# Peptides against a protein of PDB entry 9IZ0: the designs that were tried, part 252

Target 1, 345 residues: chain A of PDB entry 9IZ0
Amino acid sequence: ITCLGSNGHTYKQLVKGGNDDLRQDAVMEQVFEQVNGFLRSYRKTSQRNLSMRTYKVIPLALKTGVIEWVQDTIPLGEYLDSAHKVYHPKEWSLSTCRKLIAEKQMEDLETRLKVYDLVCRHYRPVFRHFFLESYADPVQWFTTQTNYARSTAVASVLGHVLGLGDRHGQNILIDKTSGEVIHIDLGIAFEQGKKLPVPECVPFRLTRDVVDGMGITGVEGVFRRCMEFTLETLRREEDSLLSVLEVLRYDPLFSWLISPLRRMKKQKMQLENFNQPESGNITTDASRDPKIQRNNVSGESEAERAILKVRQKLSSTLSVEASVGELIRIAQDPSYLALMFCGWS

## One batch from the design tools (peptide; made by RFdiffusion4, then SolubleMPNN)

Design b2_p24_2_s4 (from b2_p24_2, 12 letters changed)
Fold by OpenDDE base, seed 5:
Structure b2_p24_2_s4 (fold): chain B 345 residues (1-345), chain A 24 residues (1-24)
Amino acid sequence: as target 1 above (345 residues)
Amino acid sequence: FPEISEEKLEEALEALEKLLKELE
């Protein structure tokens, strides 16, 4: 829908109906706005204009809302699929790589590592080309690549701390004007990504293409330092952040658990990537609602556990540098990436 | 466009990243 604002500007708005709980997105965007307040108050992060890119979410009903359409954006995964076909036309398709990883999903770690390595050799990174293609001016190129590394660092720390899941290439937008990352579909938080049919085992997305976009220094430039400054800010504001999360603990509309519908939708997306569209009417008789025993794990006990996990991630037991170093190591570790649904790109 | 060798572009980028490292 296109809405004319009272200011005379035309805003494209995405109306999502029926399927996604936009309340979770709206709540997470409010948490990001608070964190952006902390980042603006702290000198080291303020001087670098560090922020989590936010978008306006107006929930209208339980499953309906208006999302601000972020203009001039592209999903990371859409760019990468298109660019890979252009720059590496002799390499494997994304569908071939997905099929090979999925066929070996039940195998041991050693077999999965061999398959991951094979896929990586036949699907090379291309995300550096986004910046090279989009910006003819060297200053704009460099500024945009820097903005990408900075925004990715903020999103990586904050995504780890809040346990954001489902960080696949379609849920990460790239702003074509600024190079900043915009995280969307925030309905998997507080480590609920570990409850997916394919568990998320990395703290944030730091795949080879995510690193390729950072330029020649990769993770050892702007990215690492901006992660350190972001984590330092979040550790200083721990009590403030925990107080924001405690308010959400008492919000009866916030779900600390992955919805059965989202779990089923993800399971279906994983299965549809396996089957070629044989025209078989899988009348998924919606009547077999698997009685997932809602163990009445009180939403309160899951909220308390989530807040405790946030506190543990903000612990000063390790230095900021040591903590960031370990997060970067784990996020790039082939032993974790080989277990992911799409860890190669 | 003058063919800035990939090597000179990389050196210029490394120098710019160093300068940003010093300004940051």
Scores: peptide ipSAE 0.017, ipTM 0.370, DockQ to the pose 0.012
Fold by OpenDDE base, seed 3:
Structure b2_p24_2_s4 (fold): chain B 345 residues (1-345), chain A 24 residues (1-24)
Amino acid sequence: as target 1 above (345 residues)
Amino acid sequence: FPEISEEKLEEALEALEKLLKELE
C-alpha cells in the first residue's frame, strides 16, 4: 500500500498476511530502539552515529500486520548470487555448493571441513564489489564502506547478546544509499536458532563475503573498534537492558519459544534446500494440540534462562577487547562455519 | 600500517569533502 503522510511525503508500506507472526519482530524492533537510545547517550558510540537500523512493524493480529517498506535495499544473498555469476563465472554455482555441503551434512567434522575448504576454493568472496560498483566517488565509497562496517559491528554485538538466529543472506538487507545493514525476520531470538534442524553455531554472521565488504582492513579496522564501543555501551547499560527484557517476560504477546509454524517453515526450507524427499507424514493437525496451556510454565523458564544468558554475555569477567576478540574468532572459525547451511559466503 | 584513528580518518574525510567542494 502507499500512504500519504501529513508532511506531504508518500510512504510505501507492506501489508503482510498469512502464517508469519509479526509480534516477535515488533518487540525486537522496540528492543533495538531502546538500545539505540543507549548508543546515542554514550560519547564513543554517539560520535560514530552507531545504531541498529530498524524498520516499523505494526502487528494487527496473530498473523497479520503492516511493515515499513525499506526503500533502496537489496538482500545480501541476492547481491552475492548475482555478483558471483559476474565476477567468477567459471566457479561453482551456489546450488552446487549447497548440494555438496548438504550431501556431507551427516559426515564427521574432518570430512565437513574438507568439503567446506573445497567449496571456499570454488566460490570466492565478491562483496567488496558492491561498494566499488555502487559508488564512483571515492568519498562516497569510503563513507558507505565505513557505514557498512559500523552497522555490521552493532548488529553483530546485538545479535550475540540477544541471541538472534537465522541471520542468513536473505534476512540481511543492504541499504544502497548508506551501505548500512538492516536485519529483517527477527522471530528467532534468545538462542532459539540452536533448536533449528541445522543449528546456528556462530554468535553472528561473519562469513568471508561479510568480511570482504569491510575492505582491506577486514575485521581489524572500523569493525572491531565499533564492536568494542558497542559492547562497552551495553555493559554500562546492563541494568537498563535487563529491565527492558523483564518487561518482555510478562508480555503475553511475546513468545520466548520459536513458534511451531515458524519451526515447520524453516524445517521445510532446509529440507527443500537439501533435496531430501518430504517424509509425507507431517500431519498438519497442529490446530488442536492442548500444549498452548503448557507453554506458560515452559515460557517463564525459557525467559529466565534467556535473561540469565544475556547477563552472562554482558559480564565484565573479560575485557571488552578480549570478549570482542573471542567473538570475532568464533564467528570466523571454519569448524563452526563448516556446520552451517551457508557458511562459505 | 599505522593505525589511523577513526577521528583522523573522519578529519581526513571532512578535509577531502571540503577540498572537493572547493574544486566544484
Scores: peptide ipSAE 0.016, ipTM 0.452, DockQ to the pose 0.011
Fold by OpenDDE base, seed 2:
Structure b2_p24_2_s4 (fold): chain B 345 residues (1-345), chain A 24 residues (1-24)
Amino acid sequence: as target 1 above (345 residues)
Amino acid sequence: FPEISEEKLEEALEALEKLLKELE
């Protein structure tokens, strides 16, 4: 839809309908705006204009809402699929890679690592070409690549701390004007990604293509330093961040648990991507919206566990540098990436 | 597009990334 703003500007908006509870997205965007306040208050983060890119979410009902259409964006996964066909036309298709990883999903780690390595050799990174193709001016190219590394660093720290899941290439937009990343579909938070059919084992997405977009320094340039500054800011603002999350504990509309419907939808999308025949018998009658009597007791206990995990992730037990170093190591570890749905790109 | 050789692009990148590391 297109809306005229009170300022006389015309805004495109996406109306989402379906099984996605946009209230989760709206709450996470509010948390990001508070964090952006913290990032603006500290010299180290404000001087670099570090922020999580946000978008407006207006939930209209349980399963419907209006999302701000982020103009001049492309999904990372859409770019990568197109670019890979152009730059590596003799390499394997994304569907072939996905199929091979899925066929080995139940195998041991050693077998999964061998398949992951095989996929990596037949599906090389291409994301550097986004910046090279889009920005003919060297200053603009460098600025946008820097903005990409900075925004990815902020999103990686926040994604880890808040336990954001489902960070696949369709849920990460690239702003074609700034090079910044925009994370969408925020309804898997507080490590609920570990409850997906393929559990998420990495703290954030730091695949080979995500790194290839950072330029020659990869993770050892702007990205690492901006992660450190972001984590330092979040540690200083721990009490403020926890206070924001405590408000969500009392929000009867917020769900600390992954929706069963969202879990089923994700399972279906995973199966469809593998060309596995519909095992037709999951006619679990989705028509009975079980009144999820959100046993208030279960919601409170999950909220408390989530807040405790956020506090643990903000712990000063390790230096900022050591904590960031470990996060980067885990996020790039083949032993974790080989377990993911799409850890090679 | 002037074909900036991959080599010149790499040199320019290293120089810029070094400058950023000095500014950060």
Scores: peptide ipSAE 0.018, ipTM 0.510, DockQ to the pose 0.013
Fold by OpenDDE base, seed 4:
Order: C-alpha cells, then sequence, then structure tokens
Structure b2_p24_2_s4 (fold): chain B 345 residues (1-345), chain A 24 residues (1-24)
C-alpha cells in the first residue's frame, strides 16, 4: 500500500497477512528503539552513531499488520547468490552447497567439518564486491563499509544478548545507500533458535561473507571495537534493559516460546529445500499429536528464564574485551558453522 | 532457485565421497 504521511510525503508500506505474528517483530523493534536510546546517551557509542537499524511494524490483528517498506535495500542472501554467480561462475551453486550439507546433517562432527570445508573451497566469499561495485568514490566506499561494520557489530551484540534466531541471509537486508544492516523477521528470540530442527549454535551470524564485507581488517578494528562499545553500553544500562524486558513479561501478546506452527513451518521449509523423498507415513493426523506433556511451564517461568539468560550475557565476570573476543571466536568456529543450515556464506 | 545441473551435483557428491574416503 502507499500511505500519505501528515508531512505530505507518500510512504510505501507492506501489508503482511497470514500465519506470521507481527507482534513479535513490533515488540523487538520497541526493544531496539530503547537500546538505541542507550547507544545515543553513551559517549563511546553516540560519537560513532551506533544504532540498530529499525523498521516500523504496526500490528493490525493477531497475524496481520503493516510493515514499513525499507527502500533501497537488498537481502544479503540475494546479493550473495547473484554476486557469487558473477565472480565465481565455475564454483558450486548455493543449492548444491545446501544439498551436500543437508545430506550429511545426521553424520558426526568430523564428517560435517569435512563437508563444510569442501563447501567453503567451492563457494568463496564475495561480499566485498558489494562495496567495491556500489561506490566508485573512495570516501563513500570507506564510509559505507565502516557503517556496515558498525551496524553489524551492534546487531551482533543485540542478537546475542536478546538471543535472536533465524538470522539467515534473507532476514538481513543491506541498505544500498548507507551500507547498514537491517534485521527483519524477529519472531525467533530468547534462544528459541536452538529449538529449530537445525539448532542455531552461534551467538550471531558472522559467516565468511559477513566478514568479507568488513574489508581488509575483517573482524579486527571497527567491528570488534564497536562490539566492545555496544556491550559496554548494555552492561552499563543492564537494569534499564532488564526493566524493558520485564514489561514484556506481562504482555499477554508476547510469546517467549517459538510457536509449534512456526517451528513446523520452518521444518517444512528446510525439508522442501532438500528434495528429500518423503519416505512414508507422516500422516499429518493432526488429531494424534502425541501428548507432548504441556508441562504447564507458565509463560511467566519461560519469561523469567529468558530474562535470567539476558542477565547472564550482560555479566561483568569477564571483561568486555574477553567477552567480545569469545563471542567472535564462537561465531566463526567451524565446529559450530558446520552444524548450521548455511554456515559457509 | 536455478535448477542445479544434475552434473554439478554428481561432481560435488563424487568430490565429497572421495574426500571422505581419503580421510578414513
Amino acid sequence: as target 1 above (345 residues)
Amino acid sequence: FPEISEEKLEEALEALEKLLKELE
């Protein structure tokens, strides 16, 4: 739809309907705006314009809403697939790489590491080309690459602290004007990504292509320092952040758990992408869901556990530098990336 | 999704099988 603003400007809006709970996205965007307040108040983060890029979500009903259309963006995964075909036309396709990883998903870690390494050799990083192609002016190139590294650092810290899941290349937009990342589809939070059929085992997305976009220094320099300043700000504002999350504890519309329907939808999308022949009787007899004992773990007990995990991630037991160093190490560790749905790019 | 040429998929599977056998 196109909306006329009170300022006389027209804004393109996406009306989203169906089974997606836009309330999760709207709540997470509100948390990001509060965090952006903390980042603006702290000198080390404000002087670098550190922020999580947000988009407006207006829930209209349980499963319907209006999303702000982010202009001049491209999904990271769409750019990477197109660029890889241009720069590495002799290498494997993304779909070949996905199939090989999926065929060995039930194998041991050693076998999965071998497959991951093989895929990495036949699917090289290309994301540096986004900046090299888009910006002929060296100052604009450096500025946009710096903005990318900064925004990725903020998103990485927030993604870890809030336990954001489903951070695949289609849920990360790149702003073509600023180079900033925009995270979309925020309905998997508080480590619920670990409950997916392919569990998320990294704190945030820091794949080879995500690093390739940071330029010659990779994770060192701008990215690492901006993660440190962001984590330092969040540790300083721990009580304020926890108070924001405590308000969500009492929101009857906020789900601290991944919905069974969303889990099944993600499972189906994972299976369909792999052309595994449906061997046998998945009778979707919706009537004989085994009595998964709904342990009446009150939504309150799940919220409390989620808030406790956020507090643990904000713990000052380790230095900011040590904590960021460990997060960067884990996010790049092949032993974790080999277990992911798409850890190679 | 662009159709994976069956040939590139077979080549990738053969390369994987070879790599697995070289590490046994």
Scores: peptide ipSAE 0.021, ipTM 0.449, DockQ to the pose 0.030

Design b2_p24_3_s1 (from b2_p24_3, 15 letters changed)
Fold by OpenDDE base, seed 2:
Structure b2_p24_3_s1 (fold): chain B 345 residues (1-345), chain A 24 residues (1-24)
Amino acid sequence: as target 1 above (345 residues)
Amino acid sequence: KEREELEELGKKRLEELAKRKLEE
């Protein structure tokens, strides 16, 4: 839909209907706006303009809403697949890599590590080329790469703390103007990604291509420092963040659990990605609305566990530097990445 | 009581956010 704003500007809006619970996205975007308030109030984060990029979500009903059209963006996964074909035309296709990882999904860790290493040798990182191709001016190149590293650092800390799942390359947009990351499809939060058919075992997405986009310093430059400042801000504002999440505990529209429909949709997408490419209009016949008997008692207990887990992630038991160091280590560990749906790119 | 007040507060915040996002 194209809406005419009161300012006379035309805004493109995507109306989503069906199985996408845009209420989860809208609530998570509100949490991000509050966190952006904390990042603006704290000197170390404010001086670096650290923020989680947000997008406008308006839920209209249980299964319908309006999403802001994020202009000048590309999905990370779309860019990486295209760029890999251009810069490494003799390497394996993404479909070949997916097939090999998938064929070994039920095997032991040693076998999965061997296949992951083999895939990594035949699918090299290319995301550095996004910045080199998009920005001819060295100052713009450096600025956009810096913005990418900063926004990725904020998203990584916040994604870990809130337990954001489903952080695949199609759910991470790159702003072509700023180089910033925009996280979309936020309906898997509070570690519900661990309940997927392929459990998520990394704190955030820090794959080889995500690191390649940071340039020659990789994680040891702007990224690490911006993670540290972001985590320091969130630890300082722990009570404020927990107070925001306590409001969600009592939101009858918020789900602390992954929707069975969303779990089934992701399971189906994981199974269909074993066979054929992108073009399938999944007309999932939406007819059987399973009456989600929200056992209220189960929702409160899961909310309490989620809030407790957020508090544990904000614990000052380790220094900010030690905590960030461990998160970066785990997020890059082949022993975890080899278990993921797409840990090589 | 506290739950109902927090449910209403959550609903009101969602409505205010939706309204702000429609006015922009």
Scores: peptide ipSAE 0.017, ipTM 0.306, DockQ to the pose 0.031
Fold by OpenDDE base, seed 3:
Structure b2_p24_3_s1 (fold): chain B 345 residues (1-345), chain A 24 residues (1-24)
Amino acid sequence: as target 1 above (345 residues)
Amino acid sequence: KEREELEELGKKRLEELAKRKLEE
């Protein structure tokens, strides 16, 4: 829809209808706005203009809302599929790679690592070409690649700390003007992604293509340093951040429990993306999963556990450098990436 | 220094990419 604002400006907005609860997205965007306040107040992050890119979400009713139309963006996964066909036309298709990973999903880690490595050899990184194609001026190229590495660093720290899951290539937009990342579909937070049929195993998305976009220094340049400054800011503002999350604990509109409908939708999307024919007999009668009976965990107990995990992730037990180093290591570990739905790009 | 080296490397790569696009 197009709306005329009281200021005389015309705004494009996406009306999202259907079964999508936008309340979680709206709450997470509010948390990011508060975190952006902390990043602006701290000299080391402010001097680098570190921020989580946000978009406005206005929930209108249960399962309906208005989302800000983010102009001049492309989904990372859409760019990567298109660019891979152009730059590596003799390599495997994304569908072939997905099929091979899916066929081995139930196999041991050793077999899954072999298949992951095989897929990686036949599907090479291309995301560096986004910057090389889009920006003919060297200063614009460098600026946008730097902005990408900075925004990815902020999003990676926040993704880990807040337990953002489901950060696949369709849930990450690239701003074509700035090179910054925009995370969308924030309905899975506080490690709820670990409750998916294919659990999130990495703290954030740091696949080969995500790294290829950082240029020749990869993770060891702007990215690592910006992760460190972001984590240092969040540790400094721990009490402020936890106070924001405590407000959400008592928000009756915020669901600390994954909606059964959202879980089923994500499960279906995971299965469809594997091109597994609907073997109609995976009517896992959701009523009979004894793990659902254990989800009589009060939303309050889940909120308390989530906040406790955030506090634990902000612990000063390790240095900022050691903590960031370990997060980068885990996020790039083939043993985790081979378990993901799409860990190769 | 590291920034200038990256900018200059980027410039060379853009020039190479521009040449390839002109040869296609």
Scores: peptide ipSAE 0.009, ipTM 0.391, DockQ to the pose 0.013
Fold by OpenDDE base, seed 4:
Structure b2_p24_3_s1 (fold): chain B 345 residues (1-345), chain A 24 residues (1-24)
Amino acid sequence: as target 1 above (345 residues)
Amino acid sequence: KEREELEELGKKRLEELAKRKLEE
């Protein structure tokens, strides 16, 4: 839809309906706006214009809302699939890579590492080409690549601290004007990604293509330093951040747990993206309502556990540099990436 | 052709940036 704002500007809006609870997105965007306040107040982050790129979410009902249409964006995964076909036309297709990883999903770590390495050899990074193609001016190219590395650093720290899940290439937009990343579909937070059928094992997305977009220095430049400054800011503002999260503890509309419906939807999407031939009777014996013993882990107990995990991630037990170093190491570790749905790109 | 020229231009830009960062 197109809306006329009170400021006389016309805004394109996406009305999203169906099974997705946009209240989760709206709440996370509010948390990001508060964090952007902290980043603006701290000299080291303010001097670099560090921010989490936000978008407006207006929840209209339980499963419907209006999302700001971010113009001039592309999903990372859409760009990567297109660019890979152009730059590496003799390499494997994304579907071939997905199939091979899927076929080995139930195998041991050693077998999964071998398949991951094999896929990586036949699906090379291409994301550097986004900046090379989009920006003919050297200054604009450098500025946008720097903005990408900065925004990815902020999103990586926040993604780790808040335990953002489901960070696949369709949930990460690239702004073609600024080079900034925009994270969408924020409804898997507080480490609920670990409860997916394919558990998320990395703190944030730092795949080979995500790194390739940072240019020649990869993680060892703007990205690492901006992660350090962001984490330093969040550690300084720990009490302020926790106070923002405590408001969510008492929000009856906020879910600290992944809904069974969303888990099933993600499970289906994971299975459908694997062209497993329909071998027969998965009798979804819908009649065995698994008495998931609702262990009355009250929503309050899960909120408390989530806040405690946020506090633990903000702990000053390790230096900022050591903490960021370990996060970068884990996020790039083949032993974790080989376990992911799409860890190779 | 145009993409190869952009890639070569990008490679030069990357090399210049690498030099600048080694000199900082």
Scores: peptide ipSAE 0.014, ipTM 0.410, DockQ to the pose 0.012
Fold by OpenDDE base, seed 1:
Structure b2_p24_3_s1 (fold): chain B 345 residues (1-345), chain A 24 residues (1-24)
Amino acid sequence: as target 1 above (345 residues)
Amino acid sequence: KEREELEELGKKRLEELAKRKLEE
């Protein structure tokens, strides 16, 4: 929809309806706004204008709301699919790669690693071309690539600390004006991605295309340093961040657990992403709710566990450099990426 | 030369993406 603001400007708004609780997105965006306050207050992060890109979410009801449409954005996955067809027209299609990974989903790690390597050899990174195509001016090219590496670093640290899941290429937008990343669909948080049918094993998305967008230095330079400064800021503001999360503990409408319905919907979307998107209205016929025994782990006990895990991730037991080094290692490890739904791109 | 060819290819691709987004 298009809304006319009181300032005379027209704003495009996305009305989201259905089974997706926009309150989860709104709460996570509010947490990001608080974290952006910490990043602005700390010299090392403020000097680099480090921020998590946010969007306005107005929940109208439990399952309906208005999302601010982020203008001049493209989904990372949409860009990568189209760019791969242009730059590597003789390589495998995304559908072929997805099929081969899925056919081996129940196989051992050795077999999955062999298939992952095979897919990687037939589906090469292209994301560097986003910056080369979009920015003829060398200063603008360098600035936007730097903004991409910075925003990806902030999102990677926050995504790890808050345990953001479902970080596929359709849930990561690229701002075509700034080169910054914008994370959307925040309904899988606090490591609930590990409960998906394909468990998430990486702390954040750091696939070959995500790295290719950082330029010739890859993770070694702007990205690593900005992760370190972001983690240093979050460790300094641990008590402030935990206090924000404790407010959510007492919100009876905040779900610390992935709902069985959301898990089933994500399972269907993972399975249907093997077929071309027939525009079939996924009328999730709500009639066959399998009695998945709600293990009556009180929502309070799961909130406490989630907050404890956030505290553990902010622990100063390891240096900032050692912690970031290990996160970057794990996020790029083929032994984890081969287990992911789309770890090759 | 190779950069100019990539910029021209990128421009065409952005125009096609913009066209698809106008048809949706």
Scores: peptide ipSAE 0.011, ipTM 0.289, DockQ to the pose 0.016

